# Peptides against a protein of PDB entry 4N3Y, part 92

Target 1, 83 residues: chain A of PDB entry 4N3Y
Amino acid sequence: ETRDQVKKLQLMLRQANDQLEKTMKDKQELEDFIKQSSEDSSHQISALVLRAQASEILLEELQQGLSQAKRDVQEQMAVLMQS

## One batch from the design tools (peptide; made by RFdiffusion4, then SolubleMPNN)

Design b2_p25_2_s4 (from b2_p25_2, 12 letters changed)
Fold by OpenDDE base, seed 5:
Structure b2_p25_2_s4 (fold): chain B 83 residues (1-83), chain C 83 residues (1-83), chain A 25 residues (1-25)
Amino acid sequence: as target 1 above (83 residues)
Amino acid sequence: as target 1 above (83 residues)
Amino acid sequence: SLEAQLEAQRLRLEALRAELEAAQA
């Protein structure tokens, strides 16, 4: 009986060790995935932010141009009406 | 000449307005995308963190079990050798 | 808010467009 118990325990120990090793690997892979995902997301977000800022600058330029054009139209219209 | 200038300026103004509106829409879409992406990433990362924590708990349990099993094997082995 | 500012600007642009169209009529 004791001999059988020892053999059984040895098997259980081996199985437990295998499971432990697997779990450790899985954990590491998960952590690596999280890290990589976070970094990728961060880079993407940063790029998008810069893109948004560029669009904002363009928008401001267009606004200024539009305002100037409007003034020019109004001025020319006034001249035309007085002619 | 003045009449032609007015017409030209009116066209330019309309075009500028169209460009401005398009740019504003693009900007808004980009901002919405950034917001949504960030939220999605945050949720995913949080879920993954929880999953990692669960795995860590399991790992600790396995470590404890392994240690106990090892002790049991050693004890039984000693008994066997003394028999 | 930014959204509110954008919406306000959109409305201003629409008004300007309408004014321009009216002037061409």
Scores: peptide ipSAE 0.056, ipTM 0.413, DockQ to the pose 0.019
Fold by OpenDDE base, seed 1:
Structure b2_p25_2_s4 (fold): chain B 83 residues (1-83), chain C 83 residues (1-83), chain A 25 residues (1-25)
Amino acid sequence: as target 1 above (83 residues)
Amino acid sequence: as target 1 above (83 residues)
Amino acid sequence: SLEAQLEAQRLRLEALRAELEAAQA
């Protein structure tokens, strides 16, 4: 009967609306999560890049030092052999 | 002692190189993680969008049904009052 | 762009490794 049909449709409508609202909320939360996660990761990556850069600089300095040290040793050995 | 200095510098150089490699590896892993995470989330969001769309269509159909049901009830009531 | 930057860094690191190897020889 029509009265019962109306009640049934009202219930179904409420349920459908709730489902839609939930879905939209979930979508928004995921988008927000991705955005935040991406930003956090970006900052972390930037920090790592800086660290890598610092290590590279240090490595180059050490290489120069090592080369100089080798030269110094060679010079000292030459002096020793001449004496 | 120059000889000791050379050895020390060699050790430091190796350590610096190891640190640099580690840093670069960590950076790459994070970038890969972000990429994968983003793709996964994108797929999830797409699924949710489709679900939301389906719910919206259903909601509209139910709304039409509800409206029709209401009209039917009103017509029936009118007939009753006239009899 | 990030991939390109990372590749450039990898190349630099490889060069440094080569220099280190040469220095240790």
Scores: peptide ipSAE 0.058, ipTM 0.373, DockQ to the pose 0.029; fails the geometry check
Fold by OpenDDE base, seed 2:
Structure b2_p25_2_s4 (fold): chain B 83 residues (1-83), chain C 83 residues (1-83), chain A 25 residues (1-25)
Amino acid sequence: as target 1 above (83 residues)
Amino acid sequence: as target 1 above (83 residues)
Amino acid sequence: SLEAQLEAQRLRLEALRAELEAAQA
């Protein structure tokens, strides 16, 4: 019966539409998650890079200090040897 | 007293060296952490992208199905009107 | 790059969404 066929198809169409809408929502959620994850990762990595740079600066300062201290020790040793 | 000064400076030098070595180690650890974090993030994002692609494929299929269903309903409605 | 891939994917998704909305209208 044609009428029954139409009703059946209408139901199927509604179901398909519902599934489509759900899938669209899921896709949107995934996009949002990816975006958020990327931003968080980027920020975290940037922070870590900055921290590493701070460490590098400290290392350079310490190295300079060490070099100066070494020179000072050598100078004092020379003085001691002369005394 | 020069001798005492030398000894003091030697101690300071040793302390400075220890700090330098520690800082170098810390820097290395940070670099390693950044590398690992970056790799993990990259892999995670790649996985999410693949998942999003799967969703896209599903959406396309659903869209095609919906279009076909709509056509079928319209055809059946036409038949019904003629009967 | 991974970032470029993400952006391309976003654009594709947006296009699909637009097409679906148009089809439903």
Scores: peptide ipSAE 0.062, ipTM 0.409, DockQ to the pose 0.048; fails the geometry check
Fold by OpenDDE base, seed 4:
Structure b2_p25_2_s4 (fold): chain B 83 residues (1-83), chain C 83 residues (1-83), chain A 25 residues (1-25)
Amino acid sequence: as target 1 above (83 residues)
Amino acid sequence: as target 1 above (83 residues)
Amino acid sequence: SLEAQLEAQRLRLEALRAELEAAQA
């Protein structure tokens, strides 16, 4: 019967509309999350990269210091053995 | 005294070497972390982007369905009112 | 999880589309 069909279609329309609104909201939240997550990760990675670079500089300085210290020890040992 | 100086330099050398090894290890761990974090984030973001896109397609289809359903309801209502 | 929620939503949308299609057939 046409009347029953109309009522059924009205119900389906309401359900579809509700689902549509929910999905639209969820999509927006997801997009916001992606954006925020990407930005946060980018900032964190950048900070960590800077730390790594600082550590690399320190390593180079330490290596130079070690090389010099080794030379100094060898020189002093040579003097000691000759005395 | 030269002997005391040698001992001091030896200690300094050991300390420097220990610090160097520690810093090298820390640097490597940091690099590994950055790499892993970046890859994980990239994968996650990519997956989420794909899901968002899929949801967008579904939304478009749902909107089309709603529009058609609305038209159908209106048509059926018109028939009902004329009967 | 978010992944599970999104999958559930997809399934609901698919079911709704199927119902609409059946009603319009």
Scores: peptide ipSAE 0.072, ipTM 0.413, DockQ to the pose 0.020

Design b2_p25_3_s3 (from b2_p25_3, 18 letters changed)
Fold by OpenDDE base, seed 1:
Structure b2_p25_3_s3 (fold): chain B 83 residues (1-83), chain C 83 residues (1-83), chain A 25 residues (1-25)
Amino acid sequence: as target 1 above (83 residues)
Amino acid sequence: as target 1 above (83 residues)
Amino acid sequence: SSILQQIEQIFQQLQQQLEQLRQTL
């Protein structure tokens, strides 16, 4: 009976070890996935930031151009009204 | 000639304004996209973290169980060898 | 636990970067 119990416990130990190894593998895969996801997201966000900055520069240029155009139109309108 | 120039400048002003409005819209869409992407990524990463934590708890339980099983096997082996 | 802590740190850094981006926009 003791020998039978030992054999049963050895089986349980092997099963526990198998489950432990499986869980460790699953955890590692999850960690790798999170790491990769974080890196991908970081790169994507960086690209979007650069694009946003380019758009901001263009916006500033357009605002400057619009302001200048408005001034030019006002000046020429004044000349026209005086003649 | 001055009147023609004024009309040309008015056209240019309208065009500049249209481009400005377009750029502002594009910028807003980009900002909204970045915001939404950030929120989605945050939620996904949070879910992964929770899953990783659950796996860690399971791993600890399995490690404890494995250690106990090993001790039990060793104890029963000793009894068997003494009989 | 060490690797989990690293994951959490990466997550926190990402969140910080995202918040900084939102503030600059």
Scores: peptide ipSAE 0.027, ipTM 0.418, DockQ to the pose 0.023
Fold by OpenDDE base, seed 5:
Structure b2_p25_3_s3 (fold): chain B 83 residues (1-83), chain C 83 residues (1-83), chain A 25 residues (1-25)
Amino acid sequence: as target 1 above (83 residues)
Amino acid sequence: as target 1 above (83 residues)
Amino acid sequence: SSILQQIEQIFQQLQQQLEQLRQTL
C-alpha cells in the first residue's frame, strides 16, 4: 500500500509540475501580449496627440486671421461710409 | 476702388469663416475619436489585467500545491525506506 | 508579479496621459 501511495504521489507531483509549467508559459504569453498591446496603444495615442496639437495650432491661426479680417472689413466699411 | 476692396475683404472674411468652421469640426471629430479609442483601450487593458491577475493567483496556488506534493512524496519515501 | 506591476504601471500612465489630453481639448 505504501508503495502504491508513493507511486500515486509521484504521479501527482509530475502532473502538478506539468500544469505549473503550462501555467507559467500561459502567464508569460499573456504578459507579453499585454506589454506589446500597451506599447502599440501608447504609440498610437502619442501620434493622435501630436495630430490634435497640430490642428489646434491651425485653429488658433485661423482665429487670428478671422479677427484681423473682421477688423479690416470694419475699417474699410467706415471709410466707405465717410465717402 | 474702395468698394471693390470692401467686397474683396468681405469675401475673404467669408472664406476664413468657412475654413474656421471646417477646422473646428475636424478638431471635434478628432477629439471624439481619441476619446472613444482611449475608452475602448482602457476597457480592454483592464480586462487583460484582471485576466493576468487570475492567472497569477492560479500560479501561486499551483506552486503551493507542488511544494506540498513534494513534501508529501518525500515523507512517503522516507516511510518506504524505513519499511 | 513584478511584470504585472510594470504592466499596470504602464496602463496607469496611459490613463493619466489620456485624461490630461481630455482636459486639454
Scores: peptide ipSAE 0.026, ipTM 0.415, DockQ to the pose 0.022
Fold by OpenDDE base, seed 3:
Structure b2_p25_3_s3 (fold): chain B 83 residues (1-83), chain C 83 residues (1-83), chain A 25 residues (1-25)
Amino acid sequence: as target 1 above (83 residues)
Amino acid sequence: as target 1 above (83 residues)
Amino acid sequence: SSILQQIEQIFQQLQQQLEQLRQTL
């Protein structure tokens, strides 16, 4: 009676330990995967942000250049019409 | 002289407009790409966070179960030794 | 400009989520 109960409980304990070990391993693998994925995404997004900022600067410069060129053309055309 | 200068400036203006249009398009494509990438990463990370939390809860439950099982086995063994 | 700010904010949110996850694990 009692001996059988002890053996049954020992089996349950072993099963619990097995599940615990498996869960701990799975958790560790998940942590490692998330860490790596996060680092990769962080680097990618940072690079894209820098690229976007560079494009923004270029766009602003080109807009200014276009405005200046337009003014220059208008000025030269005015000179031409007066000559 | 002046006519030639005007024609040259008009060409420069057209070139500037072409570059501006290209840059605006490239910027828009970059913004769209970054937006999509960010949304995908956000969803992925959120899902992984929830999974990690679930694993943590399970681990805690298993740890408690293991501790209880160990106590139960020890108690039953004590009863056996006394009988 | 506004879109770039939104992107940067999303990036910050992701970094926060990752840090919280690392603390939980």
Scores: peptide ipSAE 0.026, ipTM 0.424, DockQ to the pose 0.022; fails the geometry check
Fold by OpenDDE base, seed 4:
Structure b2_p25_3_s3 (fold): chain B 83 residues (1-83), chain C 83 residues (1-83), chain A 25 residues (1-25)
Amino acid sequence: as target 1 above (83 residues)
Amino acid sequence: as target 1 above (83 residues)
Amino acid sequence: SSILQQIEQIFQQLQQQLEQLRQTL
């Protein structure tokens, strides 16, 4: 019977629409999560890179200081040998 | 006195070397952490992208199903109008 | 979502048309 068939199809349409709405929401939430996670990761990595750069600068300063100290010791040793 | 000065410089050299070793270790640990974090983030984002793509496919299927249901309802309505 | 709203509108229109038909029969 056609009327019964139409009612069945209306139900199917409602069910499809409900599932569509749910899926669209879930998709959007996933996309939002990806975006937020990516941004957070990017910021975190950038901050760590800056810290690494600061560490590199300090390392270079220490190396220079060590080299200077070595030279100073050698110079003073030479003076001692002359005395 | 030169000898006292040399001893002082030797101490400074040892201290500088100790600090250098510590700083080099800390720098390496930071670099390793950055590398690992970046790789983990990349893999996580890639996995989420794949999930989003799967969701997109499902959404397209639902849209097609809804369109078909709409057409079916309209066809059955036409049959009813003819009766 | 724009597409969801469009789908909902289409569904509502179809439902309205169907009800009008049923009332006339």
Scores: peptide ipSAE 0.025, ipTM 0.425, DockQ to the pose 0.007

Design b2_p25_3_s4 (from b2_p25_3, 16 letters changed)
Fold by OpenDDE base, seed 2:
Structure b2_p25_3_s4 (fold): chain B 83 residues (1-83), chain C 83 residues (1-83), chain A 25 residues (1-25)
Amino acid sequence: as target 1 above (83 residues)
Amino acid sequence: as target 1 above (83 residues)
Amino acid sequence: DEILQQIEQIFQQLQQRLEEARSLL
């Protein structure tokens, strides 16, 4: 019967639109999540990179400082030996 | 009129299903993007962790060098005082 | 002994800088 076919199609349409609305909502939530996650990750990674670079430079300076200190100590030891 | 209503509902259902399929596809692409970006970020963070660990190893070596240098100086000073 | 004091000062300063570096990691 055509009337029963109309009722079936109306139900299917309502179900399709409900799924569409739900899926559109989920999609928007994923887009918002990507935006927020990207900003947070970018900031965090950038901060970690800068910290790593700063620590590496400082350690290199400490290496140089230790080498120079060894030389300075040896010079002072030489002065003591001559005194 | 009922027949025309059936035709209208069939068209609306096809349009709704087309939009649903498109939106589901877009949602899946976003989920795949999140998965991939998460893996990429994880790899970057892992690399930064390795850099930090390398710096920690260097720091330990510098500490050992400083401690050994101090011991060596103390030993040399003891020899000088005995001379 | 001034020279001994200077030697100790060198190591103290290096140790302090090392601790500062350790805190950065």
Scores: peptide ipSAE 0.123, ipTM 0.656, DockQ to the pose 0.851
Fold by OpenDDE base, seed 5:
Structure b2_p25_3_s4 (fold): chain B 83 residues (1-83), chain C 83 residues (1-83), chain A 25 residues (1-25)
Amino acid sequence: as target 1 above (83 residues)
Amino acid sequence: as target 1 above (83 residues)
Amino acid sequence: DEILQQIEQIFQQLQQRLEEARSLL
């Protein structure tokens, strides 16, 4: 009978709306999480890249410095031997 | 009358279910996106970590080279002083 | 003597730069 159907459908609609509201909230939380996570990751990765680049440049300069130091030392040793 | 209410509620329920299904799909897509983004970020960070580790190894090699060079110079100076 | 001091200074400067690099890593 239709009266019983109305009651059943009203309950089903309420349940559907509750599920919809919950799912919409979950979706919004995921969107907010993605936004925040993206900003944080981008900032962190950028910082790591800059630090890595600075370190590599400095290490290359150290390699050159060591090579030059070896040459300079040998030249000075030669001067000592000539004196 | 109740028969008209049944028809109205059936339509509303169908609309609610459609919205729920769409929102559930959107939520799933966001979850999949987060998973993929996390994997990509993890891979990039791992690459940066390996790059930093390579720099650390090079730094240790430079330290070893410097220490050895210093010892070699000291030995040469000792020979000069003995002559 | 002076040359020996210069040699030691070279290595001291390199060691200092190496420590700076280590702190950056």
Scores: peptide ipSAE 0.122, ipTM 0.652, DockQ to the pose 0.879
Fold by OpenDDE base, seed 1:
Structure b2_p25_3_s4 (fold): chain B 83 residues (1-83), chain C 83 residues (1-83), chain A 25 residues (1-25)
Amino acid sequence: as target 1 above (83 residues)
Amino acid sequence: as target 1 above (83 residues)
Amino acid sequence: DEILQQIEQIFQQLQQRLEEARSLL
């Protein structure tokens, strides 16, 4: 019966629209999450990279300083032994 | 006419289902993206942690080197003072 | 003894720099 077909199709359409609305909402939430997560991660990683680099540079300089200091101490010890 | 209504509703239902399918696909892609992004971020952070640990090791080595050098100098100084 | 004092100063300064480096980790 055509009348029954109409009613069935109307129900199916309502159900489809409800599912669509739900899925669209979920999609939007995921997009929002991605946006926020991306910003946070980018900021955090950038900060960590900069800190790591600064630390590495300082440690390398410190290593060089230690080597030089050892040489300087040796020189001073030599002076001491000669005096 | 009821027959015309049926045809119209069938079209609307097809359209709704098409949109639903598209949106579901988009949602899945976002979920996949989030998963991949999370893995990538985790990997990056892990790498940064390893860099920090390498710096810590270097720092410890420098401390050890300094301590040893100091001990050696102190020993030599003691010998000099006793002679 | 000036020489001894200088030697001590060298090590003290290095230790200070090392501690500063630790603050970055």
Scores: peptide ipSAE 0.124, ipTM 0.659, DockQ to the pose 0.873
Fold by OpenDDE base, seed 3:
Structure b2_p25_3_s4 (fold): chain B 83 residues (1-83), chain C 83 residues (1-83), chain A 25 residues (1-25)
Amino acid sequence: as target 1 above (83 residues)
Amino acid sequence: as target 1 above (83 residues)
Amino acid sequence: DEILQQIEQIFQQLQQRLEEARSLL
């Protein structure tokens, strides 16, 4: 009885430890994945944000430039008409 | 001897199962975190894509504005030459 | 003549800036 109980418990313990080791390995892989994914995503998003911001600034400058150019052209035409 | 072995193994098994349960819970939390993080990243990237598209539309409008301004100037020049 | 040339240069410069912005998108 007791001897059989020992054998049964030994088997159960081996099974539990095997499953524990497997689960611990899986957990570690997930942690590694999270770390890598987080770094990659952060880098990509940061790059996209900077590029978007730069584009928007340039577009605003272009809007102003177009307006100024129209004024400059009108002034030049006025000179042309006066000449 | 055997009885003491049983008691020892029972304790070890309880410890192993407790640790296994804890590790399994931690693993699940990591999986949930990965899912949530992936959704968040996808959302951010989508928003940035839309922002970039808005910039492209604005750029096209500016290009059209420039082209129209050129045409307007040409028409005015034609009027000046005819006058 | 000179004035017309200056007008053309103004628009050429703007077009160039537009292309630069486009390349960034």
Scores: peptide ipSAE 0.123, ipTM 0.652, DockQ to the pose 0.879

Design b2_p25_6_s1 (from b2_p25_6, 14 letters changed)
Fold by OpenDDE base, seed 1:
Structure b2_p25_6_s1 (fold): chain B 83 residues (1-83), chain C 83 residues (1-83), chain A 25 residues (1-25)
Amino acid sequence: as target 1 above (83 residues)
Amino acid sequence: as target 1 above (83 residues)
Amino acid sequence: SILQQIEQIFQQLQQQLEAARQLLE
C-alpha cells in the first residue's frame, strides 16, 4: 500500500510540475506582450505628436500669411481711396 | 486694377481661412486620437499586469505545493525502504 | 466696410488659433 501511495504522489508531482512549467510560460508571454504593446503604443504616440507639430507649423505659417495679406489689403485699400 | 488686386487678395484670404480651419480640425483630431490611444493602451497594460500578477501568485502556490509533495514522497520512500 | 470685415475675419482666426494652441499647454 505504501508503494502505491508513493506512485500516486509521484504522479501528482509530475502533474504539478507540468502545470508549473505551463504557468511560467504563460507569465513570460504576458510580460512579453506588455513590453511589445508598450513599445508599439509609444511609437504610435510619438508619430502622432510629430504630425500634430507639423500641423502647428502650418497653422503658424498661415497666420503669418494672413497677417501679411491683411497689410497688403490695407495698402491697396488706401491707394484706392486716394484715387 | 487696384480693385482687381483687392478682389484677388480677398480670395486669397478666403482660401487661407479655409486651410486654417481644416488644419485646426486635423490637429484636434490628432490630439484626440493620441489621448484615446494613450488611455486605451494604459488600460490594456494595467489589465495585463494584473493577469501576470495572478499568474505569479499561482506559480508561487504551485512551487510551494511541489516542495511539499517532494517532502511527502521522500517520507514515504523512507518508510518503504525501512520495510 | 470691406476693411472692417477683413479685420474681423483675421481677429476670429487669431482667436481660434490661440484656442487650438492652448489644447496642448
Scores: peptide ipSAE 0.029, ipTM 0.413, DockQ to the pose 0.028
Fold by OpenDDE base, seed 5:
Structure b2_p25_6_s1 (fold): chain B 83 residues (1-83), chain C 83 residues (1-83), chain A 25 residues (1-25)
Amino acid sequence: as target 1 above (83 residues)
Amino acid sequence: as target 1 above (83 residues)
Amino acid sequence: SILQQIEQIFQQLQQQLEAARQLLE
């Protein structure tokens, strides 16, 4: 019957709309996830960079200390040779 | 004895140099790790973007399909009204 | 972690440098 056919077509259209709405929602969730993941990665990288910089500063201080120690040792050796 | 003191100072200097060299190596390893991590994150983000684009294409196809389905239903309803 | 290892190395070096300075005084 034509009435049955109309009802079937209406159902198919509603199902298609529901599927489209679900797909749109899933797409938005994926985009949100990508955005959040990117931000998290960026923050993590920035934190690691800061930690690396802190280590670099400490290394430079140690290098300066080592250079001074070398000079001090050389000076002490010179004193010993002159005594 | 002064000779013993000199030897001790030389040893301490060598030990400091060895430690510094190790520190520099470890620092470089950290920098390499950060670089690699950044590249990995970039690749992962790019892959996710491509997946999102694929989903977007599918969504557009579904939208077109839904629009066509709506037109088809309307056409069928018109046929039924005319018969 | 690698960072903790680096920090430990730095601390050891600082300790050695300080000991060396004390001996030079």
Scores: peptide ipSAE 0.021, ipTM 0.384, DockQ to the pose 0.009
Fold by OpenDDE base, seed 2:
Structure b2_p25_6_s1 (fold): chain B 83 residues (1-83), chain C 83 residues (1-83), chain A 25 residues (1-25)
Amino acid sequence: as target 1 above (83 residues)
Amino acid sequence: as target 1 above (83 residues)
Amino acid sequence: SILQQIEQIFQQLQQQLEAARQLLE
C-alpha cells in the first residue's frame, strides 16, 4: 500500500511540475507580447509627435508669411491713398 | 490709374485674409485631431497596463499555489519513504 | 521584473503623450 501511495505521489508531482512549467511559459509569452506591443506603440507615438511638430512648423511659417503679405498690401494701399 | 491700383490691392488683401483664415482653421483642425488621437492612445495604454498587472497577479498566484503543491507532495512522499 | 519594466515603458509613453498635448495646446 505504501508503495502504491508513493507511485501516486510521484505522478502527482510530475503533473504539478508540468502545470507549473506551463504557467511559467504562458507568463513569459505574455510578457514578451506586451513588451513588443509597447515598443511598437512607442515608435508609433514618436512618429506621430514628429509629424505633428513638422506640420505645426509648416503652418506657422505659412501664417507668418500670409500675415506679412497682408501687412505689405496694406502698406502699399496706404501709400497709394496718400499720393 | 491710382484708383485701379487701389482696387487691385483691395482684392489682394481680401484674398490674403481668406488664405490666412483658411490656414488658421486647418491648423486648429490638426491640433484637435492630434489631441484626440493622443487621448485615445493614452486611454489604451492605461488599459493595457492594468490588464498586464492583473495578468501578472493571476500568474503569480498560480505559480505560488503550484509551488506549494509541489512541496506538499514532496513532503508526503518523504514521509512515506521513511515509514 | 520584465512586467515592471513594461509598466515603466507605458508610464513613459503616457508622459510623452501628455507632453505632446501640451505642445499643441
Scores: peptide ipSAE 0.021, ipTM 0.382, DockQ to the pose 0.023
Fold by OpenDDE base, seed 3:
Structure b2_p25_6_s1 (fold): chain B 83 residues (1-83), chain C 83 residues (1-83), chain A 25 residues (1-25)
Amino acid sequence: as target 1 above (83 residues)
Amino acid sequence: as target 1 above (83 residues)
Amino acid sequence: SILQQIEQIFQQLQQQLEAARQLLE
């Protein structure tokens, strides 16, 4: 009976539309998540890089200072030993 | 007294050497940490990107399928209504 | 004296080293 068939198809159409809408929403959510995740990761990595660079600079300065101090001490010792 | 001064300087020299060695070690550890951290982050991001891409493809396929199903239902309804 | 100056330098370096460690924490 065609009337029943039409009703059945109407239901199926609604179901299809609902699923389509859901799928589109899910896709959008995925895209948003990817975007946000990438931005967060990028920011975090950048922050870590900067921090590491700052530490590296400081350590290099300390190393230089200590090397100089060592040389200065050696020089003073030489002066004393030769006096 | 020069003898005492020399002894004091010798101690300071040893201290300087110890600190220098420590600083060099710390620097190396920092470099290693940075390298490892960057590699780990890069790997993680790459994995997430691939996962996201796979999901996106699947969702697009589903969307297409649902759109087609919708059209098919609509066509069938039209056929029934015109018969 | 030069020794006092060197000692002061070491003290300063030690302080800086501690600051560096804090930065890494």
Scores: peptide ipSAE 0.037, ipTM 0.428, DockQ to the pose 0.148

